# Designs tried in a protein design run: peptides against a protein of PDB entry 3ZOQ. Part 188

Target 1, 223 residues: chain A of PDB entry 3ZOQ
Amino acid sequence: QLLQDSWWNQLKEEFEKPYYQELREMLKREYAEQTIYPDSRDIFNALHYTSYDDVKVVILGQDPYHGPGQAQGLSFSVKPGVKQPPSLKNIFLELQQDIGCSIPNHGSLVSWAKQGVLLLNTVLTVRRGQANSHKGKGWERLTDRIIDVLSERERPVIFILWGRHAQMKKERIDTSKHFIIESTHPSPFSARNGFFGSRPFSRANAYLEKMGEAPIDWCIKDL

## One batch from the design tools (peptide; made by RFdiffusion4, then SolubleMPNN)

Design b2_p28_4_s4 (from b2_p28_4, 23 letters changed)
Fold by OpenDDE base, seed 1:
Structure b2_p28_4_s4 (fold): chain B 223 residues (1-223), chain A 28 residues (1-28)
Amino acid sequence: as target 1 above (223 residues)
Amino acid sequence: EEEEEEKRKLEEERKEKEERERLAEDEK
């Protein structure tokens, strides 16, 4: 099976649907003919690192970074050794101001994923140098289903929704059970308009504590 | 009239902000 058991049980029906089969065939062509990110083995890394049952927090991104060696299948995250993109730098600046974490010397958010932070992009692949090139190809339907099955989960989830694109998914989230943290996007073009000072990390941990769950250790160690 | 103008300005600022956010998201 493509995914570990907890996610497979939630999503197996999606993978049998025509839209996903069409997406798969498209991706086969794209990976054969184009440079596509992330590596095909890394597409579902968000689901690999964070099981359905272990999800505590969701951070939604749009689509993967489209530069060489950047994307690793986690929203906002870059592989070690890759220069931190501007939005990620701002995320770390807010992290520092929010809870006092040092700025890490790398951009890998794998440590968050391993703690139950689902770093999900709504679109899971991209062509090199072409942002949103795989928009509207079927990923959104799958990732909407991911949001739906999390929303349906009895155990509460915290959704961090930065910017309008992520916030459009709020309608799919049962706010009677789940918590939403919203702000502007961490991009330099929007961060000063509400992202900075939004304190999403401490707020997320405050909700986790209210739920009787262990907080996330958001601080990232240097490599 | 002043209240309507203020509402219009706030709406324009909101639209501009939303547009900047969309552009910002595309830039990563």
Scores: peptide ipSAE 0.022, ipTM 0.549, DockQ to the pose 0.082
Fold by OpenDDE base, seed 2:
Structure b2_p28_4_s4 (fold): chain B 223 residues (1-223), chain A 28 residues (1-28)
Amino acid sequence: as target 1 above (223 residues)
Amino acid sequence: EEEEEEKRKLEEERKEKEERERLAEDEK
C-alpha cells in the first residue's frame, strides 16, 4: 500500500484517476532518465510522518529543493548536514523572534512533522537544477485533494500560507471550521514585507490551545 | 479625467498583480 490507512482512505480514489496514472508514468520516465528529487521513496514523506487524523497544522510549499541531497519530501525542510537555504534561515529567524527558539545547526523539520505539522509541497518532485520543472503535471490536483479532504474534516486544522502561491489555496479551505495564518513568503525577496513579525508559530499554538489540543514544540534540537 | 484615473488605477493593479505573480514563482 502506497500510503498509511488514514491517508489511503482519503486519497485512494485519486490514485485510480487517469491524471495520476499519467503522472506516475511521467515520473517513471523522469526518474529513469533524469536526476529527480527527492528520492522516490521520500516523495510522500509528509503523509508518512503525519497521518490524516494527526494533522494539526499545514505548511504549504511550492516544490522541492532541486539541489543534491537537499529535499526530503517535506516543505522547506532539508536533510541533516545540508546548508540551510535562505528561506529556511528566515523561518528560523522568525521562530527565534516569535517564541525564543535557538537556531538549530541543521535544517530538518521532521520533528514538526512527527507532531502533526503537515509539511506539504503542492508539487512533490523536481528535476535537478530546474525549479518548478514538474509544475502542471498532476501533483497539484492530488495536493488540492489533500487540502480538500482536510478542509472537509470535522476536527479543525491550522493552515499556514506563506506567499501568494500558498494563499491561492485559501478558496479550498472552510474558514468556518479551520484557521488560516497568512503572510508574505520567508524568501529573502519577500520576508521583510510581512513574514518577519508575523509570528506564525505562537499564533498556531494559540489556536491549538483554544481547541484544547497540545501545542507544537516548534523548537528544534541540534544534532 | 475620471476615466483616465480609473485606467491608471487598473494598470497599477495589473502591474502589482503581475509583480506578485512573478515574485510567487521565485519564492523559495
Scores: peptide ipSAE 0.020, ipTM 0.516, DockQ to the pose 0.092; fails the geometry check
Fold by OpenDDE base, seed 3:
Structure b2_p28_4_s4 (fold): chain B 223 residues (1-223), chain A 28 residues (1-28)
Amino acid sequence: as target 1 above (223 residues)
Amino acid sequence: EEEEEEKRKLEEERKEKEERERLAEDEK
C-alpha cells in the first residue's frame, strides 16, 4: 500500500481516478527530467507521520520549499541542518510569545506531526527554484479530498488556516463539528498584520482540552 | 459624495492589503 491503512481506506478511490493517474505520469516525467522536491519517498510524509484517526490539528501550507535539501513532505517544516525560512522563524517567534517555547536550533516539525498535527501542503511537489510549478496538476484535488474526509469525520479536528490561500479551504470544513483558527500568513510581509499575537498554539490546545483530548506539546527540543 | 470617497478609500486599502498578503504567501 502507498499509505497506511487508515488513510488508504479514505483515499484508495482517489488513486484509481484518471486525474491521479495523469498526475502520477506527470510526476514520473518531472522526477526523471527535472530536480523535484521533496524526494519521491517523502511526498506523503504528512500522512505517514499522522494517521487519519490520529489527526488532531491540521496546518495547511501551499507547496513545498523549492531549495535543495529543504522540503521533507511537511508544511512549513525543513530538514535538520537547514536554515529556517523566514515564515518558519516567525512561526517560532509566535510560539515563543504564545506559550513560552524556546526557539529550536532546527526547523523540523516532525515532533508536531507525531502528535497528530497534520502538516499538509495543498500541492505536494515542486520544481527546484520554481515556486508553485506543480500548481493545478492534480494535487489540489487529492488534498481537497483529504480535507473533505477529515471534515466528514465524527471526531472533531482543529484547522489552522494562515493566509488567504489556506482560508479558501474553509468552505470545505463543517464548522458545526470542527474548529477553525484563522490569521494572516506568518511571512514577514504579512505577519505583523495579524499573525503575531494570534496565539494559534494555545487556542488549539484550549479546543483540545474542551474535547477531552491531550494537548499538543508544541515546544520543539534542540537536536 | 463624501461617503463614496470614503468607500473608495476603504476598497483601495482592502485591495492593497490583499495584494500584500498574496505576495507574502508567494515568498513563503
Scores: peptide ipSAE 0.022, ipTM 0.536, DockQ to the pose 0.101; fails the geometry check
Fold by OpenDDE base, seed 4:
Structure b2_p28_4_s4 (fold): chain B 223 residues (1-223), chain A 28 residues (1-28)
Amino acid sequence: as target 1 above (223 residues)
Amino acid sequence: EEEEEEKRKLEEERKEKEERERLAEDEK
């Protein structure tokens, strides 16, 4: 069994499908012949840290960071000791402005994941130095299914959709049950066009409180 | 003060990134 029981029950049929078997064989070759990120054991970290039933919030990313030691299997997150990428720095700036959190001395978002924030990339692997190199290889079909099974869940989910790529997934989300928070991407190229001042963290917590759920502690402690 | 310093760092990182990513531009 590859995943926690809650996710396995939702996704087991996907893993038996030809497309995923082909993806798996492709990945075996890629990891053998190329430097691929994240580490193979970390590919499904988003699902490992946040069970299907524990998902409160989803933050969609595109694909992993493609630099050495960066990717942690969580969208926007980097391993401790890794320099914070520009988009992540902007996320922390907005976090500070939104709810007063201090900027952490690291870029790990594991504390969010452990509280029910699913930090999901739509593509879960990448070649070193080659952004989107594993686009269109089968990951999108699996991650679309992840969005679908969350959308089908009775317990509401909050989807935070930064930028056009993430917002394209909105059509898969039942907005009669689930909440959407949209803005421009935190990238330096787009953050000033709507991400800054969007207050996604306080808005997410406001929805959680309205649903009678515990809010997320978005503030990240130094390591 | 912390936010201002971080904004300055971010701007420096952006410039560095723009130079490095001539090979592959992304939104990260």
Scores: peptide ipSAE 0.021, ipTM 0.552, DockQ to the pose 0.076; fails the geometry check

Design b2_p28_5_s1 (from b2_p28_5, 12 letters changed)
Fold by OpenDDE base, seed 1:
Structure b2_p28_5_s1 (fold): chain B 223 residues (1-223), chain A 28 residues (1-28)
Amino acid sequence: as target 1 above (223 residues)
Amino acid sequence: SELDELEYASGISDELLEEAKRRLEELE
């Protein structure tokens, strides 16, 4: 008998609910009729790379990049060979200033995911060239459940909440048990208003150390 | 894998989506 994945055990009931069935049908139509990102096989990459039990840190994004070849199912992350979007560039600038990491020559955050950083968008698909086109279609309910089951986990989690959209999820997080790191969004429109200098990476590792956990190696090697 | 089965159960990897992916790959 095959052992079920930790995420399956946490989310299986969601997939049977009407909202998700409707989302599924919507996605089937969208992928058939539109160019949708990321690739359907990559939609759940955040869960693929980081199991429920292995989550140490959560970084919330809004929805996937809507340009060709960009989105790879991880918040803020882009596939190798893709030009780093402005927000991601600022993330790396803060990373450099915070803990001295070099700016990588690519934008893939897979190395974070493999270490227990859940790179979760609240909406997991998007139409080409149409940001937030799949907002309000059901993803938010599923990803809210992901946040909920993590909040319910006994082992503490660190939530990094950049910007108002992510911070709106704070109400779902048991802050008596879990740690929150908040700042303005890394977007060029907001980064200078609080994101730069917020030092989320060293702060996250400080919490992990306090918990007796191995810190995240945030530095990303060139490909 | 269990994760693959999760995607299958969710319908993300069903025949229609796979066909859609194939068509997109051919056109892009």
Scores: peptide ipSAE 0.007, ipTM 0.391, DockQ to the pose 0.021
Fold by OpenDDE base, seed 5:
Structure b2_p28_5_s1 (fold): chain B 223 residues (1-223), chain A 28 residues (1-28)
Amino acid sequence: as target 1 above (223 residues)
Amino acid sequence: SELDELEYASGISDELLEEAKRRLEELE
């Protein structure tokens, strides 16, 4: 995949490393031999929609949805026409309670990405029906580097870290420069233990305003 | 199934997924 210049400048060294070459070869075999999500052309959509310089907010996910037609290369996001997964439903419920947005009739978060919300999974591919099947294959090293180069950026970033998996990345973030918003995961099994009422959207915008930046329009229009 | 639906949710850690499976098994 061809990345924007700003990301290429930050990540080009990673793509030359053996671990990534091995990952790439693995992916070639996987995509050839079985059904892998998302579409290979959509793997880096998070970086395509949001350049390195344009990142305002980062929302970390684990790995893509593993059902047909769901994953579109953005964490928590599903293609239009796809039933909203439970965690995404809860995200929209919190969005409604936090800043009054209507619940959209689709689950695409592309509008967030286009405004500078990097919707990054730590693992960027998955086998059909097999959650975390590509864990430990090299993606985590690349996405850790993505977090690192953002942490090294002088212009502040807001990291929204839902759940323990995402929060484990906090050690890589320079909190003297960047802002962290933490809560439990939006999953039905954890949302009522802290996610609901955490108001991550208004809090993120409050930080953006303090930084002198335009806030995110978190409200999603119906399609 | 309920399990399938929950497994489709991205961002669920291995720990959360395992907890979900345990709870669903208990409900069966």
Scores: peptide ipSAE 0.076, ipTM 0.685, DockQ to the pose 0.165; fails the geometry check
Fold by OpenDDE base, seed 3:
Structure b2_p28_5_s1 (fold): chain B 223 residues (1-223), chain A 28 residues (1-28)
Amino acid sequence: as target 1 above (223 residues)
Amino acid sequence: SELDELEYASGISDELLEEAKRRLEELE
């Protein structure tokens, strides 16, 4: 897939490395032989919607939803018409309690992405019905590089890290320049242990305002 | 851990949430 020039300039060296070539070959086989999500054209949607220079906030996910029609190439996001997954429902509940947004009738977070919220999974593909099936195949090295180049950027970034897996990336983030918002995962199994009440949306906007940047309009309109 | 797996799975779909709940009950 073609990337925007801003991301290409940051990542072009990765695409020439053997690990990525091996990943690419693996993906060719997987998409040919298995049902893989998201659609191959949507794998890099997070980078398509949010350029390197336009990133204001990063929200890390693990890997794409593995059900039919769900994955949109954006962490936690689902295509319109798809019922909201439990974690996403809790995200919207916290959004409502945090800043008063209504619960949208869909689960697409594209409006966030267009405003500079990089909705990045650490693994960008998955087999149907098989969570983490593409773990350890090379995506993590690429997405680590994405985090690294953002950390190296002079203009500050806000990283929202829900749960232990996302928080493991904290060591790659220069906290002298960038901000981190941490809590438990929005999953029903952990949301009540810290995610609810963490107010990540208002806190993110507070940082943006402190930096003299426009806040994110987190509220999502119905379709 | 299995709990971590249940946490992740339970966030994906209602079906997996229900399955995770059942599995958790079995573990308790």
Scores: peptide ipSAE 0.424, ipTM 0.880, DockQ to the pose 0.935; fails the geometry check
Fold by OpenDDE base, seed 2:
Structure b2_p28_5_s1 (fold): chain B 223 residues (1-223), chain A 28 residues (1-28)
Amino acid sequence: as target 1 above (223 residues)
Amino acid sequence: SELDELEYASGISDELLEEAKRRLEELE
């Protein structure tokens, strides 16, 4: 499917640049020779579900889940029927504690995406079983540009930055216009050091309301 | 063009994947 016009207008120049052409050629080889996630048609799902103009909140991830059937092109999200990864479980625990949502029986965050939550990984593909295998191949330049064009947007955005990797992108965000919510990563290795109790969901909605925008319905219905 | 948008925004299309496979076969 075609990229939404609003994103195309913002990113079309990137797609014509040599770095992206090289990335594309690399990906062609990777998908041909190895098992790559997500499915190639799902790589840009974050942009498909959330247009440039509709972005209210950005949640940055690193790279896709590298297990079978997990990644669906949205950061932290897994396809229905897939066991919730530990970080996602912790996200839902914080969601419950923060605003009282029940723990869903699936791990799909598509409902967030459809409401304007851009679930963006900084790297959009991965080899099966090899985390960060496509790091440094060109995705970061594109996703940096995504952050840049959002930062340049007049209408404010809320950036939720979990962990050091995401927080490194803070320098690209105009904090005079946009809001940042930071905490440790929801990973079991770090969640108890600040993520739990950080209440990112209520805080995000508070900012949205301050801006005169509709809050996100963070609660996810069972399938 | 629409084709360009489709090619770039869909990730790796089936057509591009098949072309890649073909090229690899030629090299192997």
Scores: peptide ipSAE 0.012, ipTM 0.433, DockQ to the pose 0.019

Design b2_p28_5_s2 (from b2_p28_5, 10 letters changed)
Fold by OpenDDE base, seed 3:
Structure b2_p28_5_s2 (fold): chain B 223 residues (1-223), chain A 28 residues (1-28)
Amino acid sequence: as target 1 above (223 residues)
Amino acid sequence: SRLDKLEYASGISDEELEKAKEELEKLE
């Protein structure tokens, strides 16, 4: 699928660069020779659901889930019918404690994306069963550019940065214009060290209200 | 596997992942 015009205008120069052409050729080989996630049509779902102009909040992930049927091109999100991964379960636990939302019977975060939550991984593809297998292949340069063009936007953005990997991107964000919510990662290993009780959802909405924007309805309905 | 659970944790740094793996190995 073609990118929305708003994203195309921001990223078109990147797609013409040698690094992206090399990445594209690599991906063609990978998808032909191996099982790669997500589906090739879903790689840019984060940009499809949330236009450049409609971005209110950014949640950064690392790379897609590498199990069958899990990844849907949105960070932390899984397709309906897929068991919720541990980090996602903890996200929903914090959501419940923060603003009282019920834990949904599925793991799809599409409703957030449709409201202006950009669910972006820094690496957008992965080999089946091989976490970070596409690290350092060119995605990081493109996704850095996505962060850069959002940082350059006049209309403020809220960046939610869970864990050290996401927080390393803070240097690319103009904190004079944009808001950052930082905590430890929702992983079971780190969640008790700061993620739980961080209340990122209510804090994000508080910033949105201060900016005169509509808050995000973070509560996810059962399917 | 417990390792799979850690690998599915999108956004964990390589360093944090390695530390988590080491801690899990100590518990086995």
Scores: peptide ipSAE 0.025, ipTM 0.517, DockQ to the pose 0.166
Fold by OpenDDE base, seed 4:
Structure b2_p28_5_s2 (fold): chain B 223 residues (1-223), chain A 28 residues (1-28)
Amino acid sequence: as target 1 above (223 residues)
Amino acid sequence: SRLDKLEYASGISDEELEKAKEELEKLE
């Protein structure tokens, strides 16, 4: 897939490395032989919607939803018309409690992405019905590089790290330059242990305002 | 299954997911 110039300049060296070539060949086989999500053209949607220079906030996910029609290449986001997964419902509940947004009638977070919220999964593909099936195949190396180049960026970034998996990436982030918002995961299993009441949206906007940047309009309109 | 619904939760660590599965299996 062709990336925007800003991301290409940051990641072009990765695409030439053997690990990525192997990943690409693996993906070609997987997409040919199995049902893989998201659609191949949507794999890099997070980078398509949010350029390297436009990143204000990063929200890390693990891997795409593995059900039909769900994944759209953005962490936690689902295509319109798809039932909101439990974690996403909790995200919207926290959004409502944090800043008073209404719960949208869909689960698409594209509006966040377009405003500079990089909705990045650490693994960018998955087999149907098989969570983490593409773990350890090379995506993590690329997405680590994405985090690295953002960390190296002069303009500060806000990283929202929900749960242990995302928080493990903190070691790659220059906390002298960038801001971290951490809590438990929005999953029903962990949300009551710290995610609810963490107010990540208002906190992110507070950091943006401190930096002299426009806040994110986190409220999602109904379709 | 209840497990299937849990597996739809993107972003849960493998460890958390496995723990949740184990807990659910104990309840069933």
Scores: peptide ipSAE 0.028, ipTM 0.569, DockQ to the pose 0.179
Fold by OpenDDE base, seed 2:
Structure b2_p28_5_s2 (fold): chain B 223 residues (1-223), chain A 28 residues (1-28)
Amino acid sequence: as target 1 above (223 residues)
Amino acid sequence: SRLDKLEYASGISDEELEKAKEELEKLE
């Protein structure tokens, strides 16, 4: 699937750079020789579902789920029919507590993406069963640029930064224009230390309303 | 160009890319 024009205009220079060419060559080998997630056609799903101009909220993840059938190119999201990972379960628990949404019977966050929630991982691919296996291979430079061009955008963006890894990107965000919502990560290891009760969804909508934008319908319907 | 977009942001394998290019050329 073709990259949307709005993103292409922002990122075309990156794709011509040596680092990205090297990344692409690496990925060709990886996909040929190993099981890589997500499917190659799904790598840029976050950009496919949410155009540059339509971004209202950014939720940063680290890298894709590394289990079979899980990753769908959106941070924290899993394909329908896939058991909800622990972090995602906690996200839905907080969603329920925050704004009263029911827990969906699936883990797809596509409905958020379609409303302008950019579900971006900093690393966009992973080897099966090997978390962070594609860390430091070039994705971070591209995704940093994605953050940069959003930060440079005149229309404000809300960045939801769960955990230290995501929060490290705060330095790239112009806080004079954009809003940041920070908490601990939704992981079972950290959720009780600040994620629960952080109310990121209502807070994001509050910022959107202040900006005169339509809020996100965070509630996810059952499939 | 549309082809440039395909090359960098659609499919990783050369085979997939070539197929996409062929399809695109037929549509143009």
Scores: peptide ipSAE 0.056, ipTM 0.461, DockQ to the pose 0.015; fails the geometry check
Fold by OpenDDE base, seed 5:
Structure b2_p28_5_s2 (fold): chain B 223 residues (1-223), chain A 28 residues (1-28)
Amino acid sequence: as target 1 above (223 residues)
Amino acid sequence: SRLDKLEYASGISDEELEKAKEELEKLE
């Protein structure tokens, strides 16, 4: 699937650079020789569901889930019918505590993406069963550029940065124009140290309202 | 394994993952 024009205009120069060409060749080999997630057609789903101009909120993840049928090209999101991973369960617990949403019977965050929540991983592919296997192969440079072009946008963006990995990207964000919501990661290992009670959803909507924008309907309907 | 379940969590930083591994190793 082709990128939307809005993203293409922002990223076209990156795709011509040697690092991305090398990444592409690597990915061709990986997908041919091994099981790679997500499906190659789903790699850029975050950009497909949320245009450059429609981005209201960014939620950064590290890399895709590496189990069968899990990854769908959106950070923290899993395909319907897939058991909710622990971090995602904690996200829904905080969502319930923050704004009273019920816990959905699935883990798909597509409804957020369609409303302008860019669910971006910093690394967009992974080998089956091998977390971070595609780290340092070029994705980070592209996704850094995605953050950069959003930071350069005049219309404000809200960045939700859970954990240290995501927070390292703060240096790339113009805080004079954009808003940052930071907490510990929703992982069971860190959620009790600041993620729970951080109320990222209501805080994001408060910023949107202040900017005169429509808030996100964070509540996810059952399928 | 509990480690496997943790590795399935998208967005966990390397540092947090390593910390989790260390904690799990101490429990085993």
Scores: peptide ipSAE 0.025, ipTM 0.569, DockQ to the pose 0.168

